# Designs tried in a protein design run: peptides against a protein of PDB entry 5Z08. Part 169

Target 1, 168 residues: chain A of PDB entry 5Z08
Amino acid sequence: RQKDEWAKKTSSLMKQLDWFIGEHLGAMLAAEELGGPVVGELMEIDPDDLSAGFNAHGKLKKATSQPDLDRRQRRIDDIWGPQDEQGQAHKRKRGADEALAASAEMRDLIEQLMNKLVEAGGDNSATYVEIPRESAAARFLVRSKVAMFHPNDARRLRLVDFGRDLDD
Target 2, 222 residues: chain B of PDB entry 5Z08
Amino acid sequence: GLPRLIDAIEEASKIPAKRRQTPIKPTIEKLTTHLYTHGASPDSLLRLADLLTLRNHLDQASLAAITRNLYPSSTVSDEVVLRFIGALGHGQLKPTLALQALFLRWLVMVYHLLENPGVLGQVYGVLFDLLDTAAIRPQLCHLLALVTRRKHVRPFRIQAILTLSRQTGGDPNLTGLLRVFKNYYPEIIVGDATKGRASAFKHPDPQWRQHLDEIQQRRSEA

## One batch from the design tools (peptide; made by RFdiffusion4, then SolubleMPNN)

Design b2_p19_2_s1 (from b2_p19_2, 9 letters changed)
Fold by OpenDDE base, seed 1:
Structure b2_p19_2_s1 (fold): chain B 168 residues (1-168), chain C 222 residues (1-222), chain A 19 residues (1-19)
Amino acid sequence: as target 1 above (168 residues)
Amino acid sequence: as target 2 above (222 residues)
Amino acid sequence: KEKLKTLEEIYQRLLAAYS
């Protein structure tokens, strides 16, 4: 009985977390990935200070075909590109796709972090998840004090041990 | 053992090659063989870092051979890291730029073994200011890609990379570093000058990595 | 029990950082 109640509570809380990530946090993380404000932190760099990278005509010159560079540069180009109706539809679709991707990444990271903590059996060295990139999701987990990077490797992320007094 | 080999090389390094009673090459070969088989302890790494970074009478081929076989058997101390960082840049007392590139490559390959990777973050400015040095830029960008945190991504450094990228015709390594910066500040406009293929900063030597892992595993079993 | 506590703490910290 108690185990079933804990399982139900865990499932309920997971649904709430999934909702929060999907409806709120994912969009904000996607905005951060797209060049918007950092979630929970003010950007110290004014976008205007970065505008010095614009050509004299304010047009982002088209970066060529490598797909991943092209995705983020296309994100900036899609953010600042001409707002024709087709461009807006593509922008909205892309924004939605990015929000979904950010939500999925955050959810997957949380799950991996929790699973590694269980698998490690108390060995802190085994609690690290290898991340392919420092994403907005990964950074937000660190800012939230949910996770920490390996002191030696920014590609390794672990859950903060909430059972240890953070004051030690 | 390794300490005795280092002693012999240290003594030989004080003497010009023409004045040595015995050729040092056989001792260097014994050292590199030992390093390849067993790696170097933290104490041995420090002594070898001094031999590699301080001006002495060792030939460039010997220094390069030692660097290529500089497998840590354990961790890498801050002191060892700082010896290699201090050896970077231009100057008559500094190692050759070719050797500096090997040091930076080594730091990339052993980054996960640093006792305190934060030490590289503390010297970030020193590393960043060397980006104009073409001979070390590929390895320097790779190291900076590992070391860069949000606190390092400042407007003046963004502008410096953008300017240098324009001046170099869009060096792929600079474009790769700028992508790392863009992870922290997505609004960074990578102008057309950076349309080039960015470096993916892949591990520079997979065979060296595998051999390092084998040396490190033997330590965990002992 | 531990999983639930961990999940609660994660959720609370994410909310606190979002707000």
Scores: peptide ipSAE 0.452, ipTM 0.404, DockQ to the pose 0.264
Fold by OpenDDE base, seed 2:
Structure b2_p19_2_s1 (fold): chain B 168 residues (1-168), chain C 222 residues (1-222), chain A 19 residues (1-19)
Amino acid sequence: as target 1 above (168 residues)
Amino acid sequence: as target 2 above (222 residues)
Amino acid sequence: KEKLKTLEEIYQRLLAAYS
């Protein structure tokens, strides 16, 4: 009974995680891979940029076009803008494909990290996943304090031991 | 007791209605009566959140009845909140949008009982991205109005609300949310398309609030 | 049980970093 409840809860939470990755995180990770804004970095909106005020379109009056703001704005415009031209459809499709790829990479990386933690049986040296590249997904996991790079090898990533961090 | 009622409903939820030996409705009525009288403990609340958010064979009327009587007797944990947040949006495995609207309404009504109100701030982006979903927008805007802090008021979100407000012909809930944003940044210009009545985000059910207060008061005396 | 706790923590940290 309890095991089945835990299995159901785990499955439910996994579905929620998959949804979050697929619907929200993947698209932002894809943007980062394309040289977009870094996910979870406080775009420190310069208080000075905010003080310049917003026009009737919600754009900053001062043309300090932070490229990252413009890219996020384009994404908003892509989400809510008119579905007009074929070229936007191709860009959307490519963006969707890249978002799917980033989502899959993030999901796979999380699964590998969790599996290695279970397999290691408490041996911290055995908990490392070898990553083929430093992806936006890997960087985000590190920034989120979910994972850590090996001190001497940026190709090795391990899950943070949450059992220790919860007691600190 | 409440745990036994939940056990019976959990078992029944695994079985299609046509294959159940006994009607579940009497057990749901006992559950809702118990919840109305005593509220739900944190443990019971989590189990009920799973019943409400996970795909099972319970009917929509039963799920709605449980949600309408989901009075916390204590605090609401982050885990419970995350169950409801994860149930939001579009998808075959998600609850109906009507039920999602009830969940958001519930979160508004129990906001002051959250163990960590900051958990909603952590999922702010997830909530904000659902503003295009008309069926949940009223309750979503109300929840966002409670959750919004200065750190959430970003240029891209301002632009997003302005754009969506134009597209919706000036939805009063979006105008209300934009007014909350304007409290942090007075320089936000509300375009002509956003000129109109703003929602005041009043408590959605004063009677429910009063009854919740009575349940909470009994706990402080025990 | 341990897997669930780990998954919960991952999810919370990802959400926190996304916000």
Scores: peptide ipSAE 0.447, ipTM 0.482, DockQ to the pose 0.310
Fold by OpenDDE base, seed 3:
Parts: sequence; structure tokens; C-alpha cells
Structure b2_p19_2_s1 (fold): chain B 168 residues (1-168), chain C 222 residues (1-222), chain A 19 residues (1-19)
Amino acid sequence: as target 1 above (168 residues)
Amino acid sequence: as target 2 above (222 residues)
Amino acid sequence: KEKLKTLEEIYQRLLAAYS
């Protein structure tokens, strides 16, 4: 009975998480990957600063060279700019595909992080997931204090030990 | 138990304070203590939502105290959510705007416990149309920031926020909500009037969150 | 048990960071 209730709660929460990732977070992560605003940094980012994009740590990249701003703005314009109905449909489709990809990446990364934590049996060195790239998903997990990068290797990500942080 | 306390308060709520044979305050204190210790079951939560949202003879301090201690021991049903949403806005039969702000704050704090978070998305229009109500705007913007999906970010709503932002002199909560909209539509020009400080929509009460987590954990162990 | 607690914490932190 208790196991079944736990399983039901876990399933319910997983569905909520999947919904949140798919319907909300994925689109924003995709926007971040495409040079849009960083999720959760409701910083006083001037619209002009949003165009400059954010570094891997979620901080505003200083406006580096005009060309990168133009590329990001073009990408934003290429996603959201007034294009013909066909162009808008393709842009919407691409945006949807990117949102789906970001959602899948976030979901997979969370699953891997959780599985590695369980497998490690308390060995912190074994809790790291290797990530192929520093994605918006990975960065968001770090900003959310859900995960942390390995101090010496940004390709290694681990789940934050929530048990320890409650005792400290 | 909690049901008996709710029964007593429901009966007392039907009677004007001056006509009550016994003071209700001790019963309210017992209720709030119980809620703080154990939380409210889904059934109790619905009954309490009715007490909080329907016009009765309970005093505002008692209603506020119940709301501040309204810890769900489980999930929050769509029905409970809809009771609180239905209580929003202007009208003589509706709760005070101060109490409505507490309801919105509560919905923000229990958002993760909703059985169906999509229910708030279904009533998005109702919530959005209340943004002109200054007394509830801070909490309303926070809730909308959580609820907003791409389907809700429509041109007319973008324009409505921009217009209201200008009219309010750049309310930080509206600027914060507009930033959420901009996550879906980066082309949204936050005009110069909105260059002001945006609200970060931080958790309204970290201590309340921690206590909620403790209540939720105890249920998981039982 | 641990999986649910972890998942809840993840979900809460993601929501909090998004808000």
C-alpha cells in the first residue's frame, strides 16, 4: 500500500515535471540556446542586453563584437521576424523542434543525474554525468542549484546532494 | 480532529459575531495550530477553501490566519484552485482584495502541489484581466509568471501589459511578467517606460516553503 | 522514497529558478 502510494506520487510528480519541462521550460531553454534570454535571470537586463546574450554561467556576456549580436539578432529575427506565412510556419516548426529537443535533453539529463546519484551509493566521485556539451539545460540545472559542474571539468555534471544542503 | 474543528467554524461562520454564544478565536487558534502541525487533507482543504472564499461572518483576521496556515498535506485539487480563482476580482460578495492577495500568494507557494497545473492555464484569461487591480497585481504577476505558456502570449496581451505598464509608471511586476513573455517572443520591445526594475518573482516565504516540505515529507513516511 | 524526495526537490528548484 505505501509503496503503491509512493509510486503513484512519484508518477504524478514525474508527469508534472514532464509537463513543466515540455510546456514551459523547453521553449525557454530553446530560446536561450538560440541566443534568447536566460531562464530565471530576471535580471535588470535591458532589451539591448538580452540581445548580447549570456555566458555559460548565465551572466550577461559583455557585448562582444557586433557580428555576434547580429547573428543572434538574425537568429531571433529568423525565428520570430515577420516572414511570409510559409517562413513563419517553418520558423514556428523550427522553434517547436528546438523546444522539443531542449525538453528531451533536460528530461534525459535529469534522469541521468538521478540514476548516477543512486548508482554511486554515496561516492561523490561516481555521481558525475558526462555531458557532450554545455547546453542551456545543463546551465539551467546549475543556476537552479539542482546540479553542479565538476570543478576541473565542465563536461561533468552531478546532482546536488539535497540531503547535505538541508543539514548545513 | 481537523474535520470537527472545521465543523465548528462552519457553524460559527453562519452566525454574526455579536450573536455567537462562544468566542470563535480559540477554535480558530486550534485550527491554525492543527494546520501548521499536520496540514490539510484534500477534503479539509476544499472545506477551508469554501470558508475562505464564500461570504460568511468570519472576521478578516481569522480568514487571514487560516490562509497563512493553509499547508496542504497532499495535493491541491482543481476544485480547490477554482474556488480561489472564483474569489478573485471586484464585488460585494467577494473576499477583500487583501485576502485575495493572500490567496494568490498561496497559489504561488503551492503551485508544485497542484494535481493539474494546467487548470491555471485554463483560467489564464480570468487572471490576466485582473492585472489592473493594483492591490493584487504583485501576486497575480508572480502567479502568471509561473502559469504563462507560449499559447497565452498573444499580441493583445502583450499590448495590454505594455499599456498598463505605461499607465502604472512601469510597475516592476508588470515588467517582470513582460520579461516572461519575452522569453517566448524575444521580439517584444520592452519600451523605455519599462526599462525599470523588474520583479524577480522570488519565493514569497522561504520559511513557509520549508515548513510545507516538512509536512509533505511526513506524509511520504506515513 | 528517496527518488520522490529528490524529484520533488528538483521540481521545486526548477520552478523557483524559473520564477
Scores: peptide ipSAE 0.454, ipTM 0.521, DockQ to the pose 0.324; fails the geometry check
Fold by OpenDDE base, seed 4:
Structure b2_p19_2_s1 (fold): chain B 168 residues (1-168), chain C 222 residues (1-222), chain A 19 residues (1-19)
Amino acid sequence: as target 1 above (168 residues)
Amino acid sequence: as target 2 above (222 residues)
Amino acid sequence: KEKLKTLEEIYQRLLAAYS
């Protein structure tokens, strides 16, 4: 009974996480990979403020000079602007495909990180997942303090031990 | 008229009660009676919003009495709304949480009279971040239920409500707000913590509403 | 139990960073 309740809660939370990744985070990660804003550095910027563009630090560029706003708005408009119906459909499809890919990558990374932690049995050296590239997903996990890179190898990612941080 | 009453109260508000030459209570009673009978114009609302939200020497009972009688005779400007929003939260310069709850209740009751309801959507984050403040949570959830649009329903806010709902033992106002969120995203997994009774966010004061409607009808005839 | 706690923490941290 209690095990079943925990299993049910775990399944429910996994579904919630999957929903969050698939419906929200994946699109943002895809945007980051496409040279958009870094996830989590953007305060809720009005879509209109998104059009003003973000500095390299994810902060809303103050609309300083009109020319840079226009250039970024043009670039955003070039990236997101009214393409012909066919071009919009292709761009929407590409954006959806990139969001799906980013969602899948994030899910896979989380799963691998959790599995490696279980498999390692307390051996910290065995907890690292090898990542093929520093993806938006990997960076976000690190920024989120969910994961950390190996000190000497940025291709190795491990789950943060949450049990130790709660006792400190 | 109302402007002269406000002038007198503004001047009195600059002076500690012990140093006032005349009691302000009779002037407050005249003000509240006038507000009840005629409502407040947009200009008067702004002045009253400043009196209510800025630190001054008015007593809490007087501030509450003004707030309870703060019937708009017309519309409510963005500036008035922003004064009340700016007064929310913790701080030595901010009104008491009890008064903040009255402000939020007022915003709920006059929501349909806002010149630009979108102004509340612009400050949605500010409002949402105050949900941990138990004293204002009921009214805040009600206001957020009115203000919430699809753009505001973000995963972090969903989880924040879920977490806070667990921490509060399933506050029905949070459950009510989460139901509003679920209207935009049906796939939101409402955890067991939300199986409880949800607030229906009924109008806080039907008599106040009726009286407001009477005041507003007089405007349409003028 | 441990998996649930880990998953909760992951989810909370992701949400906090998304905000």
Scores: peptide ipSAE 0.449, ipTM 0.448, DockQ to the pose 0.286

Design b2_p19_2_s2 (from b2_p19_2, 10 letters changed)
Fold by OpenDDE base, seed 3:
Structure b2_p19_2_s2 (fold): chain B 168 residues (1-168), chain C 222 residues (1-222), chain A 19 residues (1-19)
Amino acid sequence: as target 1 above (168 residues)
Amino acid sequence: as target 2 above (222 residues)
Amino acid sequence: KEKLKTLEEIYQRLLASYR
């Protein structure tokens, strides 16, 4: 009886998590991958700072020379510019595909991280998942304090031990 | 529908309970049942926020019952958020501290539905200055734990939490908030007063969350 | 039980951090 109730609660919570990832988080992660805002960083983008745009490190580029404005304006124009109906349809489709891909990646990472934690049986060295790239999903899991990178290898990600970290 | 129920309650709220021709309790029960089943639209949320936050003749039990069933069917506007924030603190025209704690708990539970979560960041100082109010501190620390960004973590606020933690004998909610601050500035020395049990800021009501998610899922299917 | 607790904590941290 109690085991069945826990299984039902776990299944219900998993469905809620999957819905949240699919309906909200996936699109935001996809936007980050496309060079949009970083998920969970409330950049108070000062409207004046929006005009200056962001460097490769996500920092506001100082308004240096004209050519970088043109590339950003092109990227903004490539995002928001009057593309023909076909271009808009292709962009919407690409955006939807990227959101689906980001949702799937986040879901798969969470599942792998949880599975490795269970399999490791308390061995912290065995809890790491190998990631092919530092994705928006992986970075967000670290920012949200769900996961942490290996101190010497950014390709290795593990779930935060919520039981230990709350008591320490 | 929900608007008609709100109309009836708004009119009744203008009249002292002893002078009402009809008991309001049946209408409150209909409202809470409707809210539980369907949630509240943004427009209905605003009207309900006014009923909850403005001084009127509604009893505390009715106000608490509405707050416990205040499921958004959609998003939560900045205006709704600001009504609840404006209702916080001490004052003759403000809701009871018990009701304020319910509002803060509600804001925690609907944080992911805010149209602009940045609105809470804009009023961060107002929220932070209320940490000395013991009756609302648990829920306030939880909300601040959600809202806190690097820009909010200032030396004076770190010192304020440390001072208040010492004064309170190490309130676990303050320790929890300081741990959130330490995530942005690892160099923050959590003194001996903070070696105590920190609050984990777990979801305050898993059943309420589940029911909210069911209401929100119906919107995405429509 | 442990899986449920872990999943709950993941969900809460994601909700707290995505905005």
Scores: peptide ipSAE 0.518, ipTM 0.632, DockQ to the pose 0.431
Fold by OpenDDE base, seed 1:
Structure b2_p19_2_s2 (fold): chain B 168 residues (1-168), chain C 222 residues (1-222), chain A 19 residues (1-19)
Amino acid sequence: as target 1 above (168 residues)
Amino acid sequence: as target 2 above (222 residues)
Amino acid sequence: KEKLKTLEEIYQRLLASYR
């Protein structure tokens, strides 16, 4: 009975976390990966704003009609195509795909971090997950104090022990 | 609908309880039931924030019941946030400290739904100056823990927390807030007065969070 | 029980930090 209640609560919280990642966090992480604002430094990015691209300062570029000949802007324009209706639809689709990819990466990292913590049985050396790259998701987990990098290897990430004082 | 219930409560709030023709409790129960089922729109939230924060003839139990069921169906505007912040502190026209603690708890629980979380950062000083008020300190420290950024961690505020921590015998909430400050400035020495267990600032009501998330999900599907 | 506590803490830290 008590185990079943804990399982139900855990499942419910997992669904909430998945929803939060999918509906709010994924788009912001995708924006960061695309050279947009760092998650936690700027306000909610509308998925539609992802399609507009970001300036070198991570601010949303207003669709100014002037082709800023900056090579980075050309790359964004080349990636996102012309501003015709078809180009806007392709931009929106690509932005959605990147948000989905970022959401999936964040979810997978959280799951791996939790699984490694359980498997390690209290051995801190065994709690590290190997990450293929320093993603926006990985960086955000560290900024959020959910995870920490290995002191000697930035490709190894572990969950912060929430039971211990962060000062130890 | 919700607007009509709010209209009825607004009119009743202008009249002392002893002079009301009808008891307000049934209308409050209908309102709280509606809020629990559907949440409040941004417009309804603003009207409810006025009812909760402005001096009127509503009883404390009714105000607390509305606050406990104040589920946003959408986002929370800056205007709504500022109404609750403006209601904090001491004064004859201010809500009770018990109700202020509920407002702070609500702001913690809906922090992720704010249209502009930066608005709380703009009023950081106002919030910080209320830390001496023991009755609201637990929820205030929790809110400050969410709001604090590097720009807010100033030497005078560090010293203020350290002084207040000594004066309070090491309040765990102040120790928790000081740990948040130490995240931005690791060189902050949490003196011997802070050897106590710091608050982890866990979500104050997991059931309320779950129900909020259910209300929010229904809107995304509609 | 431990898994739930861990998830709660993760979720709260993410919510506190994303904005």
Scores: peptide ipSAE 0.504, ipTM 0.659, DockQ to the pose 0.430; fails the geometry check
Fold by OpenDDE base, seed 4:
Structure b2_p19_2_s2 (fold): chain B 168 residues (1-168), chain C 222 residues (1-222), chain A 19 residues (1-19)
Amino acid sequence: as target 1 above (168 residues)
Amino acid sequence: as target 2 above (222 residues)
Amino acid sequence: KEKLKTLEEIYQRLLASYR
């Protein structure tokens, strides 16, 4: 009985998380991937900061060269600029596809992180998930303090242990 | 509907309890039931925020009951947020500190529904200066933990938290807030007085969150 | 139970951070 109630609560919360990712977070992550605003940062981001990317600690890198600003600004203008009706439909579809992709990536990454934590049995070295790229999803998980990068390898991500008193 | 219930409560709030012709409690119960079932629209939230924050003749139990059932059906406007922030602190015209703690708890629980979360960042100083008020400190630290950005983490505020932490014997909520600051500036030297248990700032009410999510989902389907 | 607590914390941190 109690186990069934916990399973039901877990399932319910998973559905809520999936809904939140799909309806809200996925679109924002997709916008970040397309060069839009960084998720969880106040939109008063200096356009120069948007170009900088994130380091292994989820901090804004210093903007290297100007040409990437033009490409991102074009992408923003391509997202928000007045396009003809056919162009708007294709953009809306592409935006929806990117939002779905970002939602799926975030969901899969959370699931992998949780599974690895369970499988590791307390071995912190075994808790790392290998990520194919530093995605908006991965960066956001780090910024939200859900996950941490491996100190020596930005392709390895682990779930933050929420049960340990942060004093250890 | 909800607007008519609010109208009745607004009129009753102008009259001392002893001079009311009709008991307000049944109307409050209808309001809280409605809020629990359907939530409050942005317009209704503003009206309810005024009822909760302005001095009137409503009893503390009624105000607390409304606050505990103040589920937004949609977003929370800057104006609603500012009503609650403006109600904080000491003064004869301010709500009780117990009610202020409920407002701060509410802001924590609805933070993700704010139309502009940046509004709290704009009033960060006002919130921060209230940290000496022990009765609201737990919820205030939790709200500040959500609101704090790198721009807010200044040397004078770091020192203020450290000083207040020493004065309070290492309040876990202050230690928790200082840990949030340390995420932006890892070099922050946490003095020995802050080497204690920190608050994790967990969601204050998981059941309230779940119910809020159900109300919010119904709106997205409509 | 542990999975639920972890999931609750993940969800809360995402909600607190996305805006």
Scores: peptide ipSAE 0.508, ipTM 0.646, DockQ to the pose 0.418
Fold by OpenDDE base, seed 2:
Structure b2_p19_2_s2 (fold): chain B 168 residues (1-168), chain C 222 residues (1-222), chain A 19 residues (1-19)
Amino acid sequence: as target 1 above (168 residues)
Amino acid sequence: as target 2 above (222 residues)
Amino acid sequence: KEKLKTLEEIYQRLLASYR
């Protein structure tokens, strides 16, 4: 009975988190990946504003890695391409696809982080998830103090141990 | 006239009751009678809002009586609204929570007379952050139910209401507010603990509404 | 139980930080 109640509460909370990621956070993360504002640093972006494109004053600090810049620039150029009706429809679809992808990435990353914490059995060295890249999702988890990078390897991310920080 | 009554009350409000040469009660009764009969102009509303919201030596019964008879004869300005909003919350210089509840009730009852209903949307955060204050929560939820737009329905506020609803054992007013939120985001999961009876946010005082309508009608005929 | 607490904390921190 009590175990079932906890399972139900966990499932309910997971659904709420999935909803939040899917309806709000995913679009914001996608915007950040596309060279939009950094999640948590700038004003609430309406998902509908993703379709309008970010004006040039969102000075994204040029992430120094060249290859990701070209892909981002192409994405920006594709987003800012000719505003014909077909281009807008394609832009909206692409924006939706990127938001979906960002949502999936965030959900997967959270799940991996939680699973690794459970699997590690208290060994902090075993709690790290290997990330293929520093994504908007990964950065946001760090900014929100949900996760932390390995001090010597930015490709390794672990969940913050919430149990210790409440007592200090 | 009404301005002279307000002048007398303003002067009396500066003096402790024990040091007044004349009792203020007869003047308050004249004021409330005048307000009941004719309502308050925008200028008079502002002056009365200051008397109601600023710390002075008026007794709580007098302040409550004025608030209960605060019929607008015209529209309600943003400035008047902001006086009442600024008076909300905890603090030594703020009105009592009982009086704050009357202010919120008043704002609900005059919402349709606001010159700019959007002003309440601008202070939405201030109102929302007071939901933990049990004494004003019923009227606050009702006001928020009127004011809430899609732009206000944010994940953190959804979670805040859900959390507070759990902590309060499913306050019907919070459940009512969650239903308003759900109109904008149907996918909001209202936990089983919140499946309780929601407030319908009915008009707080039908007699007051009727009397307000009579005062407002007289203005349209003039 | 621990999973629920962890998930709650994750969710709260995300909610607090996205704006």
Scores: peptide ipSAE 0.525, ipTM 0.478, DockQ to the pose 0.291

